# Designs tried in a protein design run: peptides against a protein of PDB entry 3HTU. Part 73

Target 1, 75 residues: chain A of PDB entry 3HTU
Amino acid sequence: RRPEEWGKLIYQWVSRSGQNNSVFTLYELTNGEDTEDEEFHGLDEATLLRALQALQQEHKAEIITVSDGRGVKFF

## One batch from the design tools (peptide; made by RFdiffusion4, then SolubleMPNN)

Design b2_p24_8_s4 (from b2_p24_8, 14 letters changed)
Fold by OpenDDE base, seed 4:
Structure b2_p24_8_s4 (fold): chain B 75 residues (1-75), chain A 24 residues (1-24)
Amino acid sequence: as target 1 above (75 residues)
Amino acid sequence: MEKERREKLEKLKKEIEKKAKELE
């Protein structure tokens, strides 16, 4: 899958599960209990970042960088 | 999950949430 396709899957989960306006660490998205049954569970960080960047271009997410790592806020 | 790793992730989450609020 292309990053844009992964982004679509991730955002679909966010929307359908009512997680809009929520904040996640990258780890929570790919390794958390809430996404265990999702296709993007276990996705490598590099691909995840590209997917989130695609969503960011669509104004559906914003990647947040802090000293100890990165996260994302979905809209 | 290792205790230390969990604590680091929790701290990271708090920092991200804090910065997210600044973006609102």
Scores: peptide ipSAE 0.527, ipTM 0.859, DockQ to the pose 0.854
Fold by OpenDDE base, seed 1:
Structure b2_p24_8_s4 (fold): chain B 75 residues (1-75), chain A 24 residues (1-24)
Amino acid sequence: as target 1 above (75 residues)
Amino acid sequence: MEKERREKLEKLKKEIEKKAKELE
C-alpha cells in the first residue's frame, strides 16, 4: 500500500471507531491495544508518518512535535 | 523496562495533548 492508502485506512478507523480521544502518539496508532485488529497495526513509523502527512495535506490530521516525540491530532 | 517505557509514552501523550490544545 502507498502512504496515501494507509492514511485512508487510518482515518477510516478514526472516523468509525468513535474515539473519544482524537490525539494519539505514533506508538498508540501502530502498537496500541486500540488498533490490534487493524491492518495498519505494526506499520513502521516512517510509513506511518508519510500516511499522516498525506492526511495533513487533506486537513484531516495535524502532526504534533514535542520535545520528547511526535503525535497526531485527527479532525 | 516495560514500566519505564509506558511512563515515557504517557508523558509524551500528555505533552502532545497539551500542545494540541494550545494550537486550538
Scores: peptide ipSAE 0.524, ipTM 0.854, DockQ to the pose 0.847
Fold by OpenDDE base, seed 2:
Structure b2_p24_8_s4 (fold): chain B 75 residues (1-75), chain A 24 residues (1-24)
Amino acid sequence: as target 1 above (75 residues)
Amino acid sequence: MEKERREKLEKLKKEIEKKAKELE
């Protein structure tokens, strides 16, 4: 899959999850219990970042960088 | 995951949430 396609799958999950919190660590998205049944579970971080960058270009997400790592905020 | 890694991830999450709030 292309990064844009992965981004679509991830965003669809976020939209349907019904969670109030739209902020995630990258680890939560690909290794968390909440996404264990999703196609993007286990996705490598490099590909995940490209997918999130695609969403960022669409103004659907923003990658957040802090001293100890990265995360993402979905809109 | 080991306890130390879990704690680091929790700290990371808090920092991300803090910065995310500042973006609003």
Scores: peptide ipSAE 0.525, ipTM 0.857, DockQ to the pose 0.828
Fold by OpenDDE base, seed 3:
Structure b2_p24_8_s4 (fold): chain B 75 residues (1-75), chain A 24 residues (1-24)
Amino acid sequence: as target 1 above (75 residues)
Amino acid sequence: MEKERREKLEKLKKEIEKKAKELE
């Protein structure tokens, strides 16, 4: 799958599970219990970041960078 | 995951949430 396609799957989960306006660490999205049954569970961080960047271009997410790492807020 | 790693991730989450609030 392309990053844009991964982004679509991730956002579909966010919307259907009522996680809009929620904040996640990148680890929570791909390694957390809440996504263990999703296709994107276990996705490598590099591909995840590209997927989130695609969503950011569509104003559906905002990647947040702090001193200790990265996270994302979904809209 | 190891306890120390979990604690670091929890701290990271709090920092991200704080910054997200500042961006509102």
Scores: peptide ipSAE 0.521, ipTM 0.856, DockQ to the pose 0.834

## One batch from the design tools (peptide; made by RFdiffusion4, then SolubleMPNN)

Design b2_p25_1_s1 (from b2_p25_1, 15 letters changed)
Fold by OpenDDE base, seed 1:
Order: sequence, then C-alpha cells, then structure tokens
Structure b2_p25_1_s1 (fold): chain B 75 residues (1-75), chain A 25 residues (1-25)
Amino acid sequence: as target 1 above (75 residues)
Amino acid sequence: KLKELLEKIKEKAKENEEELKKKAE
C-alpha cells in the first residue's frame, strides 16, 4: 500500500470509531489497544508518518511535534 | 512517559486550535 492508502485506512478508522478531534501519539495509532484489529496496526513509524502527511495535505489531520515526541490530531 | 507525552501533545493541539480559530476570525 502507498502512504496515501494507509492514510485512507487510518482516517476511516478514526471516522468510524468517532475519534475525530482526538489526539494520538504515533505509537498509539500503530501499537495501541484501540487499533489492535486494524490493518495498520504494527505499521512502521516512517510509513505512518508519510500516511499522516498525506492526510495533513487533505486537512484531515495535523502532525504535532513536541520536545519529546510527535502526535497527530484528526479533524 | 507515554502519558506525559500525550498530555503535552494534547496541550499543543489545544493551543493550535485556538490559534486557528483566531486566524479564521
């Protein structure tokens, strides 16, 4: 799958689960309990980041960087 | 540690949201 395709899957989960406007660490998206049954669970962080960047271009997410890590907010 | 990071990210998200609202006005 291309990053854009992963982004689509991730956003579909966000929408279906009612997680819009929620904030996640990148780790939570791919390693968290809430996504254990999702296809993107276990996705490497590099690919995840590219997927989220694709969503960001569509104004569906915003990657947030803090001093000790990164996260994402979905819209 | 993860909890602390999450809280920091949430704080940044809130701050950013407020900034976006101000720009939209």
Scores: peptide ipSAE 0.159, ipTM 0.621, DockQ to the pose 0.544
Fold by OpenDDE base, seed 5:
Structure b2_p25_1_s1 (fold): chain B 75 residues (1-75), chain A 25 residues (1-25)
Amino acid sequence: as target 1 above (75 residues)
Amino acid sequence: KLKELLEKIKEKAKENEEELKKKAE
């Protein structure tokens, strides 16, 4: 799958689960308990980041970087 | 560590949201 396709899957989960406007660490999206049954669970961080960047271009997410790591807010 | 990072990210997200709201109004 292309990053954009992964982004679509991730956003579909966000929407279906009512997680819009929620904030996650990148780790939570791919390693958290809430996404254990999702296809993107276990996705490498590099691909995840590209997927989220694709969503960011569509104004569906915003990647946030802090001193100790990164997270993302979905819209 | 993860919890701490999450809180920091949430705070930043809230701050950004408020800033965007102010700019839009």
Scores: peptide ipSAE 0.161, ipTM 0.619, DockQ to the pose 0.529
Fold by OpenDDE base, seed 4:
Structure b2_p25_1_s1 (fold): chain B 75 residues (1-75), chain A 25 residues (1-25)
Amino acid sequence: as target 1 above (75 residues)
Amino acid sequence: KLKELLEKIKEKAKENEEELKKKAE
């Protein structure tokens, strides 16, 4: 799958689960209990970032990067 | 607000650390 395709799957989960405007750590998205049954569970961080960046370009997410951690907010 | 967003991220990060700790045991 292409990054944008992964992004689509991730955003579909966010939307269908009613978690728009929620904040997640990158770890939660691919390793958290809430996504254990999702196709993107276990996705490597590098690919995840590319996927989230694709969503960010669509104004569907915002990646927050600070010295002590990273996260993402979905819209 | 950005500050609130960062605090939420930090809070969740702490929870993730605890989860990782359990997996390591």
Scores: peptide ipSAE 0.166, ipTM 0.699, DockQ to the pose 0.061
Fold by OpenDDE base, seed 3:
Structure b2_p25_1_s1 (fold): chain B 75 residues (1-75), chain A 25 residues (1-25)
Amino acid sequence: as target 1 above (75 residues)
Amino acid sequence: KLKELLEKIKEKAKENEEELKKKAE
């Protein structure tokens, strides 16, 4: 899958699970308990980041960078 | 560590939201 396709899957999960406007660490999305049954569970961080960047371009997500790491807010 | 990072990210997200609200006023 391309990053854009991963982004679509991630956002579909966000929408269907009612996680819009929620904030996640990148780790939570791919390693958290809430996504254990999702296709993108275990996705490498590099691909995840590109997927989220694609969503960001569509104004569906915002990647947040802090001194200790990164997270994402979905809309 | 992860929980601390999450809290920091949530704080930043909240700050962004408040800033956007102020700009919309």
Scores: peptide ipSAE 0.166, ipTM 0.617, DockQ to the pose 0.496

Design b2_p25_1_s2 (from b2_p25_1, 14 letters changed)
Fold by OpenDDE base, seed 1:
Structure b2_p25_1_s2 (fold): chain B 75 residues (1-75), chain A 25 residues (1-25)
Amino acid sequence: as target 1 above (75 residues)
Amino acid sequence: KLKELKEKIEKKAKENEEELKEKAK
């Protein structure tokens, strides 16, 4: 899958689960309990970041960087 | 710690959201 295709799957999960406006660390999206049954669970961070960047271009997400990590907010 | 990171990110997200709202006025 291409990054934008992963982004689509991630955003579909966010929408269906009612997690819009929620904030996640990148780790939570791919390693958290909430996504254990999702296809993108276990996705490498590099590909995840590219997927989220694709969503960001569509104004569906915003990547937030803090001093000791990164997260994302979905819209 | 993951919990602390999430709290920091949430704080940043709130601040960023407020900034975007201000710019939209």
Scores: peptide ipSAE 0.188, ipTM 0.659, DockQ to the pose 0.540
Fold by OpenDDE base, seed 4:
Structure b2_p25_1_s2 (fold): chain B 75 residues (1-75), chain A 25 residues (1-25)
Amino acid sequence: as target 1 above (75 residues)
Amino acid sequence: KLKELKEKIEKKAKENEEELKEKAK
């Protein structure tokens, strides 16, 4: 899958589960209990980041970088 | 706001860190 395709799957989960406007660490998205049954669970961080960047271009997400790590807010 | 988002991420990051420590046992 292309990053954009992964992004689509991720955003679909966010929307269907009512997680819009929620904040996640990158770890939570791919390793968290809430996404264990999702196709993107276990996705490598590099690919995840590219997927999120694609969503960011569509104004569906915002990647937040702090000294201790990175997260993302979905819209 | 951005500040609040960063704080939330930092909090979650710490929680994730504890989870990773547990998994490392």
Scores: peptide ipSAE 0.214, ipTM 0.735, DockQ to the pose 0.061
Fold by OpenDDE base, seed 5:
Structure b2_p25_1_s2 (fold): chain B 75 residues (1-75), chain A 25 residues (1-25)
Amino acid sequence: as target 1 above (75 residues)
Amino acid sequence: KLKELKEKIEKKAKENEEELKEKAK
């Protein structure tokens, strides 16, 4: 899958689960309990980041970087 | 530690939103 395709799957999950306007660490998205049954669970961080960047281009997400980690807010 | 990270990110997100709102004015 291409990054934008992963982004689509991720955002579909966010929307279906009512997680819009929520903040996640990158780790939570791919390693958290809430996404265990999702196809993107276990996705490597590099690909995840590219997927989120694609969503960011669509104004559906904002990647947030803090001193000790990164996260994302969905819209 | 993960919880703390999330809280920090959430705080940062809130700050970013406020900054963007101000910039949009």
Scores: peptide ipSAE 0.187, ipTM 0.659, DockQ to the pose 0.482
Fold by OpenDDE base, seed 2:
Structure b2_p25_1_s2 (fold): chain B 75 residues (1-75), chain A 25 residues (1-25)
Amino acid sequence: as target 1 above (75 residues)
Amino acid sequence: KLKELKEKIEKKAKENEEELKEKAK
């Protein structure tokens, strides 16, 4: 899958689960209990980041960098 | 640590959101 395709799957989950306007760490998206049944569970961080960057270009997400890591806010 | 990180990210997100709102005004 291309990053854009992963982004689509991730955003679909966000929408279905009612997580819009929520903030996640990158770890939570790929390793959290809430996404265990999702195709993107276990996705490598590099690919995840590219997927989120694709969503960011669509104004559907914003990647946030903090001193101890990175997260993302969905819109 | 993960929880702390999330809180920091949420704080940053909120600050950024307010900044965007001000810019849009």
Scores: peptide ipSAE 0.191, ipTM 0.662, DockQ to the pose 0.532

Design b2_p25_1_s3 (from b2_p25_1, 13 letters changed)
Fold by OpenDDE base, seed 4:
Structure b2_p25_1_s3 (fold): chain B 75 residues (1-75), chain A 25 residues (1-25)
Amino acid sequence: as target 1 above (75 residues)
Amino acid sequence: KLEELKKKIEEKAEENKKELEEKAK
């Protein structure tokens, strides 16, 4: 899958689960218990980041960088 | 607002760190 396709799957999960406007660490999205049944669970962080960047370009997400790591807010 | 988001990320990151440490045992 392309990053954009992964982004679509991720956003679909966010929308269906009512997680819009919620904040996640990148780790939570790929390793969290809440996404264990999702296709993107276990996705490598590099690919995840690209997927989120694609969503960011569509104004569906915002990647937040802090000194200790990164997170994302979905819209 | 941004500061609040950053704070939330930092808090979650700390929790994730603890989880990883536990899994590493």
Scores: peptide ipSAE 0.432, ipTM 0.830, DockQ to the pose 0.061
Fold by OpenDDE base, seed 3:
Structure b2_p25_1_s3 (fold): chain B 75 residues (1-75), chain A 25 residues (1-25)
Amino acid sequence: as target 1 above (75 residues)
Amino acid sequence: KLEELKKKIEEKAEENKKELEEKAK
């Protein structure tokens, strides 16, 4: 799958589960209990970041960088 | 608001770190 395709799957989950306007760490998206049944669970962080960047270009997400990690807010 | 979001992410990151440390055992 291409990063854009992963982004679509991730956003679909966010929308269907009512997680819009929620904040996640990148770790939570791919390793969290809430996404264990999703296809993107276990996705490598590099590909995840590219997927989120694609969503960011569509104004569906914002990647937030802190001193010791990264997170994302979905819209 | 951005600072509040950053704080929340930092708190989550600390929790994630503890989880990773536990899984590494």
Scores: peptide ipSAE 0.431, ipTM 0.830, DockQ to the pose 0.041
Fold by OpenDDE base, seed 5:
Structure b2_p25_1_s3 (fold): chain B 75 residues (1-75), chain A 25 residues (1-25)
Amino acid sequence: as target 1 above (75 residues)
Amino acid sequence: KLEELKKKIEEKAEENKKELEEKAK
């Protein structure tokens, strides 16, 4: 799958599970309990970041960088 | 608003760190 395709799957989960406007760390998306049954669980961080960047271009997400780590807010 | 989001992420990151430490035994 391409990053854009992963982004689509991630956003579909966010929308269907009612997680819109929620904030996550990149770790939570691929290692959290809430996504254990999702196809993107376990996805490498590099690919995840590219997927989120694709969503960001569509104004569906915003990647936020903090002192020690990164997170994302979905819209 | 952005500062609030950054703070939330910072807090979550700290929790994630603890979780990883626990999983590492």
Scores: peptide ipSAE 0.431, ipTM 0.830, DockQ to the pose 0.081
Fold by OpenDDE base, seed 1:
Structure b2_p25_1_s3 (fold): chain B 75 residues (1-75), chain A 25 residues (1-25)
Amino acid sequence: as target 1 above (75 residues)
Amino acid sequence: KLEELKKKIEEKAEENKKELEEKAK
């Protein structure tokens, strides 16, 4: 899958699960218990970041960087 | 507010760190 295709799957999960406006760490999206049944669970961080960047280009997400890691907010 | 979002991420990052440390035992 291309990054934008992964982004679509992630965004669909966020929308259908009612997680809009929630904040996630990149770790939670691919290693969290809430996404264990999702196709993107276990996705490598590099690909995940590219997927989120694709969503950011569409104004559907905002990647936030802090001293101890990165997170994302969905719109 | 960006600062509030950053704070939430930092808190979650700390929780993730503890989880990883537990798995590494």
Scores: peptide ipSAE 0.433, ipTM 0.829, DockQ to the pose 0.080

Design b2_p25_1_s4 (from b2_p25_1, 14 letters changed)
Fold by OpenDDE base, seed 2:
Structure b2_p25_1_s4 (fold): chain B 75 residues (1-75), chain A 25 residues (1-25)
Amino acid sequence: as target 1 above (75 residues)
Amino acid sequence: KLEELKKKIEEKAEENKEELEKKAA
């Protein structure tokens, strides 16, 4: 899958679960309990980041960098 | 608002760190 395709899957999950406008760490998306049944669970962080960047270009997400890591807010 | 988001991420990051440590043990 291309990053854009992963992004689509991730965003679909966010939308279906009613978590738009929620904030997640990258870790939570791929290792969290809430995504255990999702195809993107266990996805490597590098690919995840590219997927989120694709969503960011579509104004569907915003990647936020802090001192001890990164997170993302979905719109 | 960005600062608030950053705060939330930092808090979650701390929690994630703890979870990672538990899984590694």
Scores: peptide ipSAE 0.433, ipTM 0.830, DockQ to the pose 0.081
Fold by OpenDDE base, seed 3:
Structure b2_p25_1_s4 (fold): chain B 75 residues (1-75), chain A 25 residues (1-25)
Amino acid sequence: as target 1 above (75 residues)
Amino acid sequence: KLEELKKKIEEKAEENKEELEKKAA
């Protein structure tokens, strides 16, 4: 899958679970308990970041960088 | 608003760190 395709799957999950406007760490998306049954669980961080950047280009997400890591807010 | 989001991320990051440490022990 291409990064943008992963982004679509991730966003679909966010929408289905009603978690729009929620904030997640990159770790939570790929290693969290809430996504254990999702296809993107276990996805490498590099690909995840590219997927989120694709969503960001579509104004569906915003990547936030803090001193101790990165997170993302979905819209 | 941005500061609030950053704070939430930092808190979650700390929780993730603790979780990883438990699994590594």
Scores: peptide ipSAE 0.388, ipTM 0.815, DockQ to the pose 0.061
Fold by OpenDDE base, seed 4:
Structure b2_p25_1_s4 (fold): chain B 75 residues (1-75), chain A 25 residues (1-25)
Amino acid sequence: as target 1 above (75 residues)
Amino acid sequence: KLEELKKKIEEKAEENKEELEKKAA
């Protein structure tokens, strides 16, 4: 899958699960218990980041960088 | 606000760290 395709899957999960406007660490998205049954669980961080960047371009997400790590807010 | 979001991320990151430590044990 291409990054944008992964992004679509991730966003679909966010929307379906009512997680819009929620904040996640990148780790939570791919390693958290809440996504264990999702296709994107276990996705490498590099690809995840690209997927999120694709969503960001669509104004569906905002990647947040902090001193020690990154997170994302979905819209 | 951005600062609030950053704070939330930092808090979650700490929780994730603890989880990772458990898995590493």
Scores: peptide ipSAE 0.426, ipTM 0.827, DockQ to the pose 0.061
Fold by OpenDDE base, seed 1:
Structure b2_p25_1_s4 (fold): chain B 75 residues (1-75), chain A 25 residues (1-25)
Amino acid sequence: as target 1 above (75 residues)
Amino acid sequence: KLEELKKKIEEKAEENKEELEKKAA
């Protein structure tokens, strides 16, 4: 799958589960219990970041960088 | 507010750290 395709799957999960406006660490999206049954669970961080960047270009997400890691907010 | 979002990320990062430490034990 291309990063854009991964982004679509992630956003679909966020929308269907009512997680819009929620904040996640990158770790939670691919390693958290809430996404264990999702296709993107276990996705490598590099690909995940590219997927989120694609969503960010569509104004559907905002990647946030802090001193101790990165997170994302969905719209 | 960006600063509030950053704070939330930092809090979650700490929670993730604790979870990883428990799994490693």
Scores: peptide ipSAE 0.430, ipTM 0.825, DockQ to the pose 0.080

Design b2_p25_2_s1 (from b2_p25_2, 16 letters changed)
Fold by OpenDDE base, seed 2:
Structure b2_p25_2_s1 (fold): chain B 75 residues (1-75), chain A 25 residues (1-25)
Amino acid sequence: as target 1 above (75 residues)
Amino acid sequence: MEEEKKKLEELLEKAKKKAEELGLE
Protein backbone atom coordinates (compact mmCIF):
# COMPACT_ATOMS: atom_id res chain seq x y z
CA ARG B 1 0.00 0.00 0.00
CA ARG B 2 1.04 3.56 -0.64
CA PRO B 3 1.23 6.02 2.24
CA GLU B 4 -1.91 7.73 0.97
CA GLU B 5 -3.76 4.43 1.07
CA TRP B 6 -2.66 3.79 4.64
CA GLY B 7 -3.76 7.29 5.50
CA LYS B 8 -7.18 6.54 4.10
CA LEU B 9 -7.53 3.43 6.25
CA ILE B 10 -6.40 5.28 9.34
CA TYR B 11 -8.77 8.17 8.81
CA GLN B 12 -11.64 5.78 8.13
CA TRP B 13 -11.01 4.26 11.54
CA VAL B 14 -10.85 7.69 13.14
CA SER B 15 -14.16 8.65 11.59
CA ARG B 16 -16.16 5.50 12.25
CA SER B 17 -14.89 5.24 15.83
CA GLY B 18 -15.67 8.87 16.60
CA GLN B 19 -12.07 9.82 17.27
CA ASN B 20 -12.12 13.08 15.34
CA ASN B 21 -10.50 15.94 17.25
CA SER B 22 -8.62 13.35 19.29
CA VAL B 23 -4.88 13.29 19.91
CA PHE B 24 -2.77 10.15 19.64
CA THR B 25 0.85 9.25 19.98
CA LEU B 26 2.18 7.49 16.92
CA TYR B 27 2.71 4.40 19.04
CA GLU B 28 -0.96 4.27 20.05
CA LEU B 29 -2.12 4.17 16.45
CA THR B 30 -0.09 1.12 15.47
CA ASN B 31 0.47 -0.64 18.80
CA GLY B 32 -2.48 0.40 20.93
CA GLU B 33 -5.33 -1.77 22.10
CA ASP B 34 -7.89 0.33 20.27
CA THR B 35 -6.49 -0.55 16.84
CA GLU B 36 -5.72 -4.24 17.34
CA ASP B 37 -8.28 -5.27 14.74
CA GLU B 38 -7.26 -2.66 12.18
CA GLU B 39 -5.19 -3.40 9.09
CA PHE B 40 -2.71 -0.69 10.02
CA HIS B 41 -1.95 -2.25 13.40
CA GLY B 42 1.71 -3.09 13.51
CA LEU B 43 2.58 -0.69 10.71
CA ASP B 44 6.15 0.56 10.89
CA GLU B 45 6.54 4.09 12.18
CA ALA B 46 8.24 5.38 9.05
CA THR B 47 5.33 4.35 6.85
CA LEU B 48 2.86 5.61 9.43
CA LEU B 49 4.50 9.02 9.43
CA ARG B 50 4.28 9.22 5.65
CA ALA B 51 0.61 8.25 5.82
CA LEU B 52 -0.10 10.95 8.39
CA GLN B 53 1.80 13.49 6.32
CA ALA B 54 -0.52 12.69 3.44
CA LEU B 55 -3.51 13.31 5.70
CA GLN B 56 -1.93 16.52 6.91
CA GLN B 57 -1.75 17.80 3.36
CA GLU B 58 -5.50 17.24 3.18
CA HIS B 59 -6.00 19.14 6.45
CA LYS B 60 -7.29 15.97 8.12
CA ALA B 61 -4.49 15.72 10.65
CA GLU B 62 -1.76 17.70 12.35
CA ILE B 63 1.50 16.04 13.31
CA ILE B 64 3.11 17.24 16.53
CA THR B 65 6.79 16.63 17.16
CA VAL B 66 8.27 17.32 20.58
CA SER B 67 11.35 16.22 22.46
CA ASP B 68 9.36 13.57 24.33
CA GLY B 69 7.89 12.01 21.20
CA ARG B 70 5.53 12.50 18.31
CA GLY B 71 1.78 12.62 18.07
CA VAL B 72 -1.08 13.53 15.80
CA LYS B 73 -4.42 15.27 16.08
CA PHE B 74 -7.19 14.29 13.70
CA PHE B 75 -9.86 16.66 12.44
CA MET A 1 2.16 6.99 27.03
CA GLU A 2 -0.77 8.69 28.68
CA GLU A 3 1.52 11.39 30.01
CA GLU A 4 2.97 11.93 26.57
CA LYS A 5 -0.51 12.21 25.11
CA LYS A 6 -1.45 14.74 27.76
CA LYS A 7 1.61 16.81 26.92
CA LEU A 8 0.76 16.77 23.24
CA GLU A 9 -2.79 17.89 23.98
CA GLU A 10 -1.48 20.70 26.13
CA LEU A 11 0.88 21.83 23.40
CA LEU A 12 -1.92 21.79 20.86
CA GLU A 13 -4.12 23.88 23.11
CA LYS A 14 -1.39 26.43 23.71
CA ALA A 15 -0.63 26.63 20.02
CA LYS A 16 -4.31 27.15 19.25
CA LYS A 17 -4.64 29.95 21.77
CA LYS A 18 -1.57 31.70 20.45
CA ALA A 19 -2.81 31.41 16.89
CA GLU A 20 -6.14 32.91 17.88
CA GLU A 21 -4.45 35.78 19.66
CA LEU A 22 -2.47 36.52 16.53
CA GLY A 23 -5.59 36.37 14.38
CA LEU A 24 -4.46 33.31 12.46
CA GLU A 25 -7.50 31.24 13.40
Scores: peptide ipSAE 0.122, ipTM 0.595, DockQ to the pose 0.139
Fold by OpenDDE base, seed 4:
Structure b2_p25_2_s1 (fold): chain B 75 residues (1-75), chain A 25 residues (1-25)
Amino acid sequence: as target 1 above (75 residues)
Amino acid sequence: MEEEKKKLEELLEKAKKKAEELGLE
C-alpha cells in the first residue's frame, strides 16, 4: 500500500471508532491496544509518518513534533 | 503513555491559543 492508502485506512478507523479530535503518540497508533485488530497495526513508523503527512495535507490530522517525542491529533 | 499523550495535548492546545491570539486561526 502507498502512504496515502494507509492514511485512508487510519482515518477510516479514527472516524468509525469516534476518535476524531483525539491525540495519539505515533507508537500508540501502530502498537497500542486500541488498534490491535486494525490492518495498520505494526506499520513501520516511517510509513506511518508519510501516511499522516498525507492526511495533514487534507487537514484531517496535525502531526505534533517536540524535542522529546511525536504525536498526532485527528480532526 | 497517558502522561505523554496529555503532554502532547497540552502543547497542541497552547499552540492553538497562540495562533488564535495572533489571528492565524
Scores: peptide ipSAE 0.118, ipTM 0.598, DockQ to the pose 0.139
Fold by OpenDDE base, seed 1:
Structure b2_p25_2_s1 (fold): chain B 75 residues (1-75), chain A 25 residues (1-25)
Amino acid sequence: as target 1 above (75 residues)
Amino acid sequence: MEEEKKKLEELLEKAKKKAEELGLE
């Protein structure tokens, strides 16, 4: 799958589960309990970041990168 | 993880306020 396709799957989960406007660390998005049954669970962080960047271009997400970690907010 | 989420949300708010201050949004 391409990053854009992963982004689509991730955002579909966010929307269906009512997680819009929620904040996640990159780790819990792919390794957390809430996404254990999703296709993107276990996705490598590099691909995840590219997927989220694609969503960010569509104004569906905002990635926050700081020295103490990274996260994302969905809209 | 709850603590980390709160921290990220706080960072988002700060970033937004900074952008508004600079007239970027």
Scores: peptide ipSAE 0.113, ipTM 0.593, DockQ to the pose 0.129
Fold by OpenDDE base, seed 3:
Structure b2_p25_2_s1 (fold): chain B 75 residues (1-75), chain A 25 residues (1-25)
Amino acid sequence: as target 1 above (75 residues)
Amino acid sequence: MEEEKKKLEELLEKAKKKAEELGLE
């Protein structure tokens, strides 16, 4: 799958689960309990980041990088 | 934009705290 396709799957999960406006660490998106049954569970961080960047371009997500890690907020 | 970033950072910190409590990273 392309990053954009992963982004679509991720955002579909966000929308269906009512996680809009929620904040996640990158780790919990792909390794957390909430996404265990999702296709993107276990996705490598590099691909995840590209997927989220695609969503960010569509104003569906905001990636933030702080000294203590990275996270994302979905809209 | 700076305000948004600040808010997101605060939320991120909260999320990280929650994740740590749940054994996540």
Scores: peptide ipSAE 0.063, ipTM 0.568, DockQ to the pose 0.054

Design b2_p25_2_s2 (from b2_p25_2, 16 letters changed)
Fold by OpenDDE base, seed 4:
Structure b2_p25_2_s2 (fold): chain B 75 residues (1-75), chain A 25 residues (1-25)
Amino acid sequence: as target 1 above (75 residues)
Amino acid sequence: MEEEKEKLEKLKKKAEEKAKELGLK
C-alpha cells in the first residue's frame, strides 16, 4: 500500500471509532491495544509518518512535535 | 515495561498540551 492508502485506512478507523479531535502518539496507533485488529497495526513508523503527512496535506491531521517525540491530532 | 508506558504517557500528555497551545484543542 502507498502511504496515502495507509492514511485512508487510519483515518477511517479514527472516524468510525469516533475518535476525531483526539491526540495520539505514533506508537499507540501502530502498537496500541486499540488498533490490534486493524490492518495498519504493526506498520513501521517511517511509513506511518508518510501516511500521516498525506493526511496532513488534506487537513485531516496535524503532526505534533515535542521534545520527546511526535504525536498526531486528527480532525 | 512500566517505565516505557510512563514515557509514552508523558509524551502523549505533552503532545496534548502542545496541541492546546497551538489552538488545535
Scores: peptide ipSAE 0.406, ipTM 0.827, DockQ to the pose 0.833
Fold by OpenDDE base, seed 1:
Structure b2_p25_2_s2 (fold): chain B 75 residues (1-75), chain A 25 residues (1-25)
Amino acid sequence: as target 1 above (75 residues)
Amino acid sequence: MEEEKEKLEKLKKKAEEKAKELGLK
């Protein structure tokens, strides 16, 4: 899958689960219990970041950088 | 395991605070 396709799947999960406007760590999305049954579970961080950047271009997400790492908020 | 969970929680809180600072929350 292309990063854009991964982004679509991730955003669909966020939307369907009613978690829009929530902040996630990158780890939560690919390694958390909440996404164990999702296709993107276990996705490598590099590809995840590209997927989130694609969503960011569409104004559907915002990647947040802090001293200890990165997070993301979905809109 | 618990220590790692705590670290992730702290990271999440920092991200939330940063989001608020940037007017995203």
Scores: peptide ipSAE 0.416, ipTM 0.828, DockQ to the pose 0.821
Fold by OpenDDE base, seed 5:
Structure b2_p25_2_s2 (fold): chain B 75 residues (1-75), chain A 25 residues (1-25)
Amino acid sequence: as target 1 above (75 residues)
Amino acid sequence: MEEEKEKLEKLKKKAEEKAKELGLK
């Protein structure tokens, strides 16, 4: 899958689960218990980042960088 | 493993705080 395709899957999960406007760490998206049944579970961070960047271009997400790592807010 | 969980929680907290600073929430 292309990054934008992964982004679509991720955003669909966020929307369907009613978690829009929530903040996630990158880790909990791909390694968290809440996403164990999702296709994007276990996705490598590099690909995840590209997927989120695609969503960011669509104003559906904002990648947040802090000293200890990165997070993302979905809209 | 517990330490990793705590580190993750701290990271999330920082991300949420940063989001507020950026006017995202």
Scores: peptide ipSAE 0.426, ipTM 0.832, DockQ to the pose 0.825
Fold by OpenDDE base, seed 3:
Structure b2_p25_2_s2 (fold): chain B 75 residues (1-75), chain A 25 residues (1-25)
Amino acid sequence: as target 1 above (75 residues)
Amino acid sequence: MEEEKEKLEKLKKKAEEKAKELGLK
């Protein structure tokens, strides 16, 4: 899958679960308990980042860099 | 963004703690 396609799947999960406007760590998205049944669970961080960047270009997400890592807020 | 950074720190700590408990990190 292309980054844009992964982004679509991730955003669909966020939207369908009613978690828009929520903040997640990148780890939570691919390694968290809440996404265990999602296709993107286990996705490598590099690809995840590209997927989120694609969503960011569409103003559907914003990647946030903090001292110890990165997170993302969905809109 | 300051508020979001604080939230992320909390979430990260929580996630890390849980991961350790489950042997994932």
Scores: peptide ipSAE 0.309, ipTM 0.755, DockQ to the pose 0.113

